# Peptides against a protein of PDB entry 8OXM: the designs that were tried, part 48

Target 1, 371 residues: chain A of PDB entry 8OXM
Amino acid sequence: FKAEFRLAGGVNLPKIIDCVGSDGKERRQLVKGRDDLRQDAVMQQVFQMCNTLLQRNTETRKRKLTICTYKVVPLSQRSGVLEWCTGTVPIGEFLVNNEDGAHKRYRPNDFSAFQCQKKMMEVQKKSFEEKYEVFMDVCQNFQPVFRYFCMEKFLDPAIWFEKRLAYTRSVATSSIVGYILGLGDRHVQNILINEQSAELVHIDLGVAFEQGKILPTPETVPFRLTRDIVDGMGITGVEGVFRRCCEKTMEVMRNSQETLLTIVEVLLYDPLFDWTMNPLKALYLQQRPEDETELHPTLNADDQECKRNLSDIDQSFNKVAERVLMRLQEKLKGVEEGTVLSVGGQVNLLIQQAIDPKNLSRLFPGWKAWV

## One batch from the design tools (peptide; made by RFdiffusion4, then SolubleMPNN)

Design b1_p11_2_s3 (from b1_p11_2, 8 letters changed)
Fold by OpenDDE base, seed 3:
Structure b1_p11_2_s3 (fold): chain B 371 residues (1-371), chain A 11 residues (1-11)
Amino acid sequence: as target 1 above (371 residues)
Amino acid sequence: KGEKILEELLS
């Protein structure tokens, strides 16, 4: 280890350290304190398994369909080491940085990111109809700009075209794999883009197995396919390359049903793997600025009552795990809303659900569905 | 040695 470290910024002040390996190579690592990285580590192993399945299939291998992974070493329940994703930026940092975001640079007469957020927060407790109307007004006055990411980074037209295809393939693969695993909390800070490859890196994997649907504001989309995500694909949008890559990824996932179910079953029943949504985690993910009131942790829940209800807690947990496995099996069979769909039919339904402005308008304002 | 350095960096 080098004696010097850098701060990466953010609330938990993660430390960037440089390590010299026994091979003499320098490696950057991010040391996170106060975060449980076990769920991230487990989900990275599942992504590596999905990548192995995608590489075994000739059609997905030829298309270079992969979900980007990073190394995670959990050290404790509150600490770990991440591989530092050098040359990545959060899509939110590129798009909606307050000083020099792409929306401000390319669309200076549109609403500011702050104005959009304020308008959606004002209707947060309103009807779905009022949320939809305000979301459509926000969308009309906040036009997509993510096409400019590849144009800024890749000046050669042939390289630009290849990188836009790499981006579109990365969105397709991560969207379908993320849907199968029920990956939630896909806000603009939890998706990084690699500035060299144009591939996406999904971080903070703490909402999985559709646990985003049981949040106080439930998640209404299968994956992030917002207007800027689509704009990055270029003129064809979700048609052609994206749709075909989703279908080929879904074919591999459905044909690997037994392997996926067996692995997820082992993980769901691992006593060291807490994947369930708890009220404190739900509150942390969907904090309102107004809710800064005194959550006195009433630490006074006597340790004695916790011992008797272990059997009822275990029975409730087992019923949740069984429901997650059943829903995973349905997805892998193409069962949507009680109907068995073809791969093309299932992928089409998921795309329509993800781009529906009625679904997008219902999301928590912190998810930034207008971006 | 590495673990102790990580504990000191996490403190």
Scores: peptide ipSAE 0.012, ipTM 0.395, DockQ to the pose 0.031
Fold by OpenDDE base, seed 5:
Structure b1_p11_2_s3 (fold): chain B 371 residues (1-371), chain A 11 residues (1-11)
Amino acid sequence: as target 1 above (371 residues)
Amino acid sequence: KGEKILEELLS
């Protein structure tokens, strides 16, 4: 280990450390404190399995459909080491960095990221209609720029085209697999882009199995397919390559139903795998920047052991696990809202749900649905 | 040694 560390941004101030391996290779690592990385580690294993399924299928293998994975070493319930995704940047840093974000550079007359955030925070407790109107105003005055990522990084036209395809394939694969697994909290800091491959790396996998739907502000989209995400695909948007890659990924997932159900069942009943949303985690994920000042944790843990009988907690857990498995089985059968859909029909519904400005306007403002 | 550095980094 080097004696020096860097802070990564974020509330928990994760420390970036440089380590020399026994192989003499220097490796950057992210040390995260006050967070349970066990969920990330488990979800990375599930992604590796999904990648194995995708590599077995000829159509998905030819398209190189994969989810980018990273190494996670959980150390405790409150600590772990992440492989730092070298050569990646958060899409939020590229798009909406306050100093040199792509929106500011390419759209200097649009609303600032701060103005957009403020407008959406002001309506956070308002009606869905008021949220929708303000979201549409924000979107009109905050136009997509993510096309410029590939244009800046890949100057050769042939390379640029191939990287835009790699990006589009990565979005498609991660969107469908993320939907099947019920992956939530897909805000712009939880999605990295590789500056060399143009592939996405999804981090912070602490909201899975549709637990985002039980947040104080429930998640209303199956995956992140916001205007900038679509803009990065180029002129075809969600049509052509993206849609076909979603369909081919969904075909593989549906054809792997037994394998996926068996593995998820084992994980849901693993006593070491806490996937359930708790109220403290929900508050943390949807904490307002203004509320950071007053939560001095006067953890006066007066251990009023609410000895809720272990039996009632266990019965409630089992019922949630069963519902998750049932919903996973429905997704893998193409059952949406009680209707059996074809792969194309299911993928189309998911795309429409993900791009619907009514759904996007209802998201927590911290998710930045206008980006 | 590594564990102590990790504990100091996690503190």
Scores: peptide ipSAE 0.011, ipTM 0.404, DockQ to the pose 0.035
Fold by OpenDDE base, seed 4:
Structure b1_p11_2_s3 (fold): chain B 371 residues (1-371), chain A 11 residues (1-11)
Amino acid sequence: as target 1 above (371 residues)
Amino acid sequence: KGEKILEELLS
């Protein structure tokens, strides 16, 4: 290890360290403190399994449908080492960086990212109608610019075209697998884009199995398919390549039902894998910038000896796990709202739900659904 | 050596 480290931005101040391997190669690692990387590690294993299923199928293999994975080494319940995703940038950093974000560069007369967030925060406790109206005003005055990512990074037209296709395939694969695993909407800082491959890397996988639906502001979309995410696909948007890649991914997932159910069942009942949403995690995920001042980390985990009878906890846990498995089985059968859909029908419903401005307007403003 | 550096970085 080198003696020097760099801070990565963020509340937990993750440290970027350089290590020299036994092979003499330098490798960057991200050291996270005060973060449970076990869920990330488990989700990476599930993604590797999904990738194996996708590589076995000829149609998905030909399309190179994969979820980008990274190495996670949990060191403790609150620490671990991540592979630093070298040559990646958060989509949020590219789009809405305060100094030189793509929205500011390409749309200088649009609302600032701060103005958009402020407007949506002002209506956070209002009706769905008021949220929708303000969201539409924000969207009108904050036009998508993510098409410029590939245009800036890939100057050769043939390379640009191939990278835009790689991006579109990556979004499709991650969206469908993310839906199956119940990852829900993803904060724009938790989606990285590779500056060389144009593929997405999903990080901070702390919400899975539809646990985002039980947040104080529940998720209303099956995956992130916001206007900028769609703009990165180019002029076809969600049509053509994206839709076909979603359908082919969903086909593989549905045809792998038994395997996926067995894997998820093992994970849900693993006593070392805490996938359940707790109130502290919910607060952390939906904290307001104004509320950051009072949460001194003096929540010593020690004092809440709420001796809830172990039996009642176990029964409540088992009922949640059973519901997650039942919902996963429904998804893999194409059961949506009590109706059995074809792969094309199910994918169409999910796309429509994900792009619906009524659903997007109801999301937590901190997740920036207008981006 | 690596573990000690990780402990110092995680402290």
Scores: peptide ipSAE 0.009, ipTM 0.389, DockQ to the pose 0.033
Fold by OpenDDE base, seed 1:
Structure b1_p11_2_s3 (fold): chain B 371 residues (1-371), chain A 11 residues (1-11)
Amino acid sequence: as target 1 above (371 residues)
Amino acid sequence: KGEKILEELLS
């Protein structure tokens, strides 16, 4: 370990440390305090298993369909070490950085990211109709620019084309596997893009198994497929490569039903793995940027008084775990809203749900569904 | 040694 550390930004002030391995290689590591990395570690293991399934299938292997993973070493319930994703940038940083973000650079006459957020926050407690109208106004005056990521990073046209395909394949794979695991919508800061591969890295996996649906503002999309995410695919958008990669990923997931159910069952019943949404976590995930200053929940609230009968808590937990497994089984059978769909029908439904401006307009404004 | 540095970094 080097004696010096750097602070990464964010509420928990994660520390970036440089370590020299026994192999003489320098490795950057992110040390998080006051954060439970067990869920991230578990989700990385599930992604590795999904990658193994995708590599066994000839059609998904030929398409190089993989989810990018990073190393997580939990040290305690509140601490751990992450592999620092070197050569990645948050898509939110590239798109909506206040100084040099791509929206400001390419669309200087559009609404600022702040104006968009303000407009959507003003209607947060309004009707779905009012939210939709304001979201459409925001979208009209905030046009997508994520196509420029590959154009800036890859100057050779053949390399540019291959990297745009790699991006599209990465979005497709992560979207379908993310849907199966119930990751839902993802904050733009929790999606990294690799500046060399154009592949996505999903970080901070604290919402899984559709727990985003029980947030104070429930998720309404199966995965993040916002206008900028689509714009990065180029002129075909969700059609062609993206759709085909989703279908081939879904085919592998559905054909691996028994394996996926067995794995998720073991994880859901692991007493060391708390995947359930709690009220404090829900408040933290949907806090206002202005409220970041006061809500240090002193987690010194005595865990003593909720000696609700251990039996009733355990019974409630088991019923939630059973419902998650049942819903996972439905997804893997292609059961959507009580109807059995083909792979193509299921993928089509998920794409339509994810791009529907009515669904996007209902998302928590802090997650910036217009980006 | 590494553990102690991690403990100091986590405090």
Scores: peptide ipSAE 0.009, ipTM 0.390, DockQ to the pose 0.032

Design b1_p11_2_s4 (from b1_p11_2, 7 letters changed)
Fold by OpenDDE base, seed 3:
Structure b1_p11_2_s4 (fold): chain B 371 residues (1-371), chain A 11 residues (1-11)
Amino acid sequence: as target 1 above (371 residues)
Amino acid sequence: MGEAILAELLQ
């Protein structure tokens, strides 16, 4: 280890350390304290398996369909070490950084990211109709710019085209795999983009198995397919390459249903793996910036009240696990809203749900559905 | 040595 560390910023102030391996190579690592990385580690194992399934299929292998993974080593219930995703940036940092974000640079006359967030926060407690109207006003005055990511990073036209294709494939693969696993909390800081490959890296995997639907403001989209995400695909948008890559990914997932179910079952019943949403986690994920001032964690909640009868907790947990497995089985059979869909029909439904401004307008304002 | 550094970094 080098003697110095850097702070990555953010609430938990993770420490960036540089390590020299026995091979003489320098490797950067992220040390997180006060964070449970067990769910991230488990989800990375499931992603590696999905990648193995995708590599076995000739059509997905030819398309290089993969979900990007990183190494996670949980050390305790509140600490661990992650692989540093070198050469990645949060899509939110590129798009909506206050100083030099792409929206400010390319659309200086549009609403600021702050104005958009303020408008959506003002209607947070309003009707779905009022949320929709304000969301449409925000969208009209905040136009997509993510096409400029590949244009800035890749000046050669042939490289630019290849990288835009890699991006579109990465969005498709991660969207379908993420949907199957019920991955939530896909806000603009939890999705990194690699500045060299244009591939996405999904981080903070703490909301899975559709637990985003039980948040105080429930998640209403299967994955992030917002206007900027689509703009990064170029002129074809969701049509052509994206749709075909979603269909081929979904085909492999559905054809691998027994393998996926068996592994998710083992993980859901692992007593060391708490994937359930708790009220404190739900409050933390949807905390308002205005409420940061007074929640001193006087969570000296004595460990004493969690002696609720082990039997009632176990029965409630088992019922939730069974429901998650049933819903996973339905997805892998193409059962949506009680109807069996073809791969193309299921992918079409998911795309329509993800781009629907009525669904997007209902999301928590911190998710930034207008980006 | 590595574990002691990790323990200090986790504080």
Scores: peptide ipSAE 0.019, ipTM 0.548, DockQ to the pose 0.031
Fold by OpenDDE base, seed 1:
Structure b1_p11_2_s4 (fold): chain B 371 residues (1-371), chain A 11 residues (1-11)
Amino acid sequence: as target 1 above (371 residues)
Amino acid sequence: MGEAILAELLQ
């Protein structure tokens, strides 16, 4: 280890450290304190399994469909070490940075990111109709710019085209796998983009198995497919490459149902893995609109002294685990709203749900559904 | 050395 560290910012003040390996290679690592990295580690293992399934299938292998993964080493229930995603930037940082964000650079006459957030926060407790109207006004005056990421980073037209396709494939793969695992909507700071590959890296996996639906403001989309996410795909948007990559990913996931269920079952019943949303975690995730970087609730260990009978906790946990497994099985069968859909029908429904302005307008304003 | 730095960084 080098003797110096840097702070990454955010509430938990994670420490960036440079390490020299026994191979003589420098490796940057992120050390988190006051945070439980076990869920991130588990989700990375599931992503690695999904990647193995995608590489075994000829159609997904030919399309190079993969989820970007990083190393997580939990050291305790409240600490661990992460691989630093070198050469990545948060999409939120690229898009809505206060000084040099792409929206400010390319659309200087549009609403600022702050004006958009303020307008949506003012209607947070209002009707769905009022939220929708204000969301549409925000969207009209805050036009997508994420197409410029690939244009800035890749000046050669052939490279630009290839990287835009890599981005579109990465969004498709992560969206479908994220839906199967119930990751839901993702904060714009928790999606990194690789500046060399144009592939996405999803970080901070503290909401999984549809636990975003039990938040004070429930999630209303199966995955993040906002206007900027779509704009990064170029002129075809969600049609063509994105849709086909979603369908091929969903086909592999559905055909691997038994393997995925077995893995998730082992994880859900692991007594060392708490994936359940507690009320304090839920409040924390939706109370801090300004601390953009790390929405991980510091689980104060001291509030575990709610002496609920161990039997009632265990019975409640088992019933939640069973419901998660049943819903996972339904997704892998193509059961949506009590109807069995084809792969194309299911993928179409999910895309429509994810891009619907009525669903997007109902999201927590802190997650910036207009970006 | 690495473990001691990790222990100090985790506090």
Scores: peptide ipSAE 0.019, ipTM 0.543, DockQ to the pose 0.031
Fold by OpenDDE base, seed 4:
Structure b1_p11_2_s4 (fold): chain B 371 residues (1-371), chain A 11 residues (1-11)
Amino acid sequence: as target 1 above (371 residues)
Amino acid sequence: MGEAILAELLQ
């Protein structure tokens, strides 16, 4: 290891370290403390399995449909090492960085990211109608700019076209795999884009198996398909390549039902894997910027008193796991709202749900559904 | 060496 480290920023202050391997190659790594990386590691394994299924199918293989993965090594229940996603940037940093974000550069007369955040926070406790009206006002005055990512990074027109296609395929694959696994909406800082491949890397997989639906502000979208995400696809938007790649990914997932159910069943019943949403994690994921000052829970481990009977906890856990498996089976059968849909019908429903401004306006404002 | 650096980085 080199003697120097850098901070990646954020609440947990993850440390970026450079390591020279026995092969003489330098490798950048991210060391996280105070964070449980077991869920990330498990999700990466499931993504690798999904990639194996996608590579076995001729139609998805020809399209190079893959979800990007990175190495995760949990070291304890509260620490681990991640592969640094070298040559990636958070889409949120590119889009809405306060200093030089693409929205500020390309749309200097639009609302600032701060103004958008403020407007949506002011209506957070209001009716769905008031949220929708303010969301539409924000959207009118904050126009998408993510098309400029590929234009800035890929100056050759043939390369630009290929990379925009790679981006569109990456969004499609990650959206459908993310829906099957119940990842829900993704904060703009938890989606990285590779500056060389234009592929997305999803990080910080702390919400899975539709646990986003039990947050204080429930998730209302199957995956992130916001206006900037769509703008990065260019003029075709969600039509053509994106839709077809979603359909082909969904076809492979549905045809692999037994394999996916078996894998997820093993994971849901693994006593070393806590995928359930706890109240503290739920609060942390939807904390207000104003509330950062008081909640140092010195949760002294001395709350010994909730010796709730191990039997009642186990029965409650098993019932949650069974419901997750049942919902996963429904998704893989194309059962949506009690109706069996074709692959095209299911993908269409999911796209419509993900782009619906009524659904987007109801999301937690901290996740910036207008970006 | 790696574990000691990791322990120091996790403090």
Scores: peptide ipSAE 0.018, ipTM 0.528, DockQ to the pose 0.033
Fold by OpenDDE base, seed 5:
Structure b1_p11_2_s4 (fold): chain B 371 residues (1-371), chain A 11 residues (1-11)
Amino acid sequence: as target 1 above (371 residues)
Amino acid sequence: MGEAILAELLQ
C-alpha cells in the first residue's frame, strides 16, 4: 500500500488508496466505511452470471452484450473495498459539473443544472400535474448534450461510430438486466462511463429487487433512459440498435429463468445478506444533499429496542422474499400488469415507461430526471 | 501490515 490516501468526497468520505500487487501492477481501490457493500458484492455476482448467460448465446455474444462489473470485497457489515473503475467518469460529472459540464459548454443559454434542480425541488410536494408542467418547462430549457461525449473522446469517425455502438449496447444490456433485478437509485452519479470503451459501469447497487418503489418518493421508471442517455445513442435514439439489444438481452434472461430464479432465491434467503430497505436507509437516500456542505447528522440513534418478536420479523422477511421472487418470475415470463407479453411487447412497454415524462416528473429531484 | 492499514483507513 502507498502511505497516502485521497478522499472521494461524499458523506461517508470514502478513501482512495493505491496498492502495488505482487505482480508489480499498481491498483487503485476505494475503501468505504459506514456502508454495507454486501449488496454490491451480491449484485456483482448476479451480473457476472448474466454475463455468462449472454456470452453463451450466439446473438448476444455477436453483439458483445455485457454488463460492466467491478470487484467488491465486503470486510464487515459497514465496510469494504471496491475496485476503482479506472478511466471512468460519472455521467453527472461530464454532463452537469458546475465548472465545465457539457450542458454549460454546449448549451450556455439553457437553464443551469442548479436552476433545473431548484425548479423541481420547489414542486417536490406538489401534485403530479404541477410536477409534470414544471418538468416539461425544465426539459424545454435544458436540451440534451450527451452526444458530445463520444464526439469529444473519439475524433476518428470509424472509432466514434464503434464507440457510440458500444455505448448503446451497454445501455441496453444494463437497462434490461437492471430491470429484471429491480435495480433502483440510478441517479447520474451512480452511473459511470468508461472514457476508452464508452461502456457504462453501474455503481452503488444498494437499491435492488424493486426496493426503489418503497422509497418516500417511489421510483416510477424501470431504468434510466432519460433524454441525455438517449442522446448518447445518436439520431436513432431508442430505435434500431438499442431496441434490438434490449430484445436480445430479454430473450436470454427469459430463456434462463430457472437459473436466474435459483441464484436470486439463494441470495434472498442468505441470512448474511440484508437486501431489504429499512426506513432510515430510505430517508437517507432521498435526504442526501448532493452539495458537499457538512450536515453532520447527529443521529442519536437511541436504540429503542423495538423487541418485535424474532418470529414476526422472520415471517415478514420471508413474505417479502417470496413477493420479490414472484415478481422476478413474472418479469422472466413477460407478465406485465397481469398480461403476458412477447419479448418485443415487454421491451416496448419498458422503453415507453422509462421515457414517459409523466413517470420522469414524479421521481425524486436528486435523481435528476431532466438529465 | 495490510490489515492494520485497512483498519486505520476504516476509522
Scores: peptide ipSAE 0.018, ipTM 0.501, DockQ to the pose 0.033

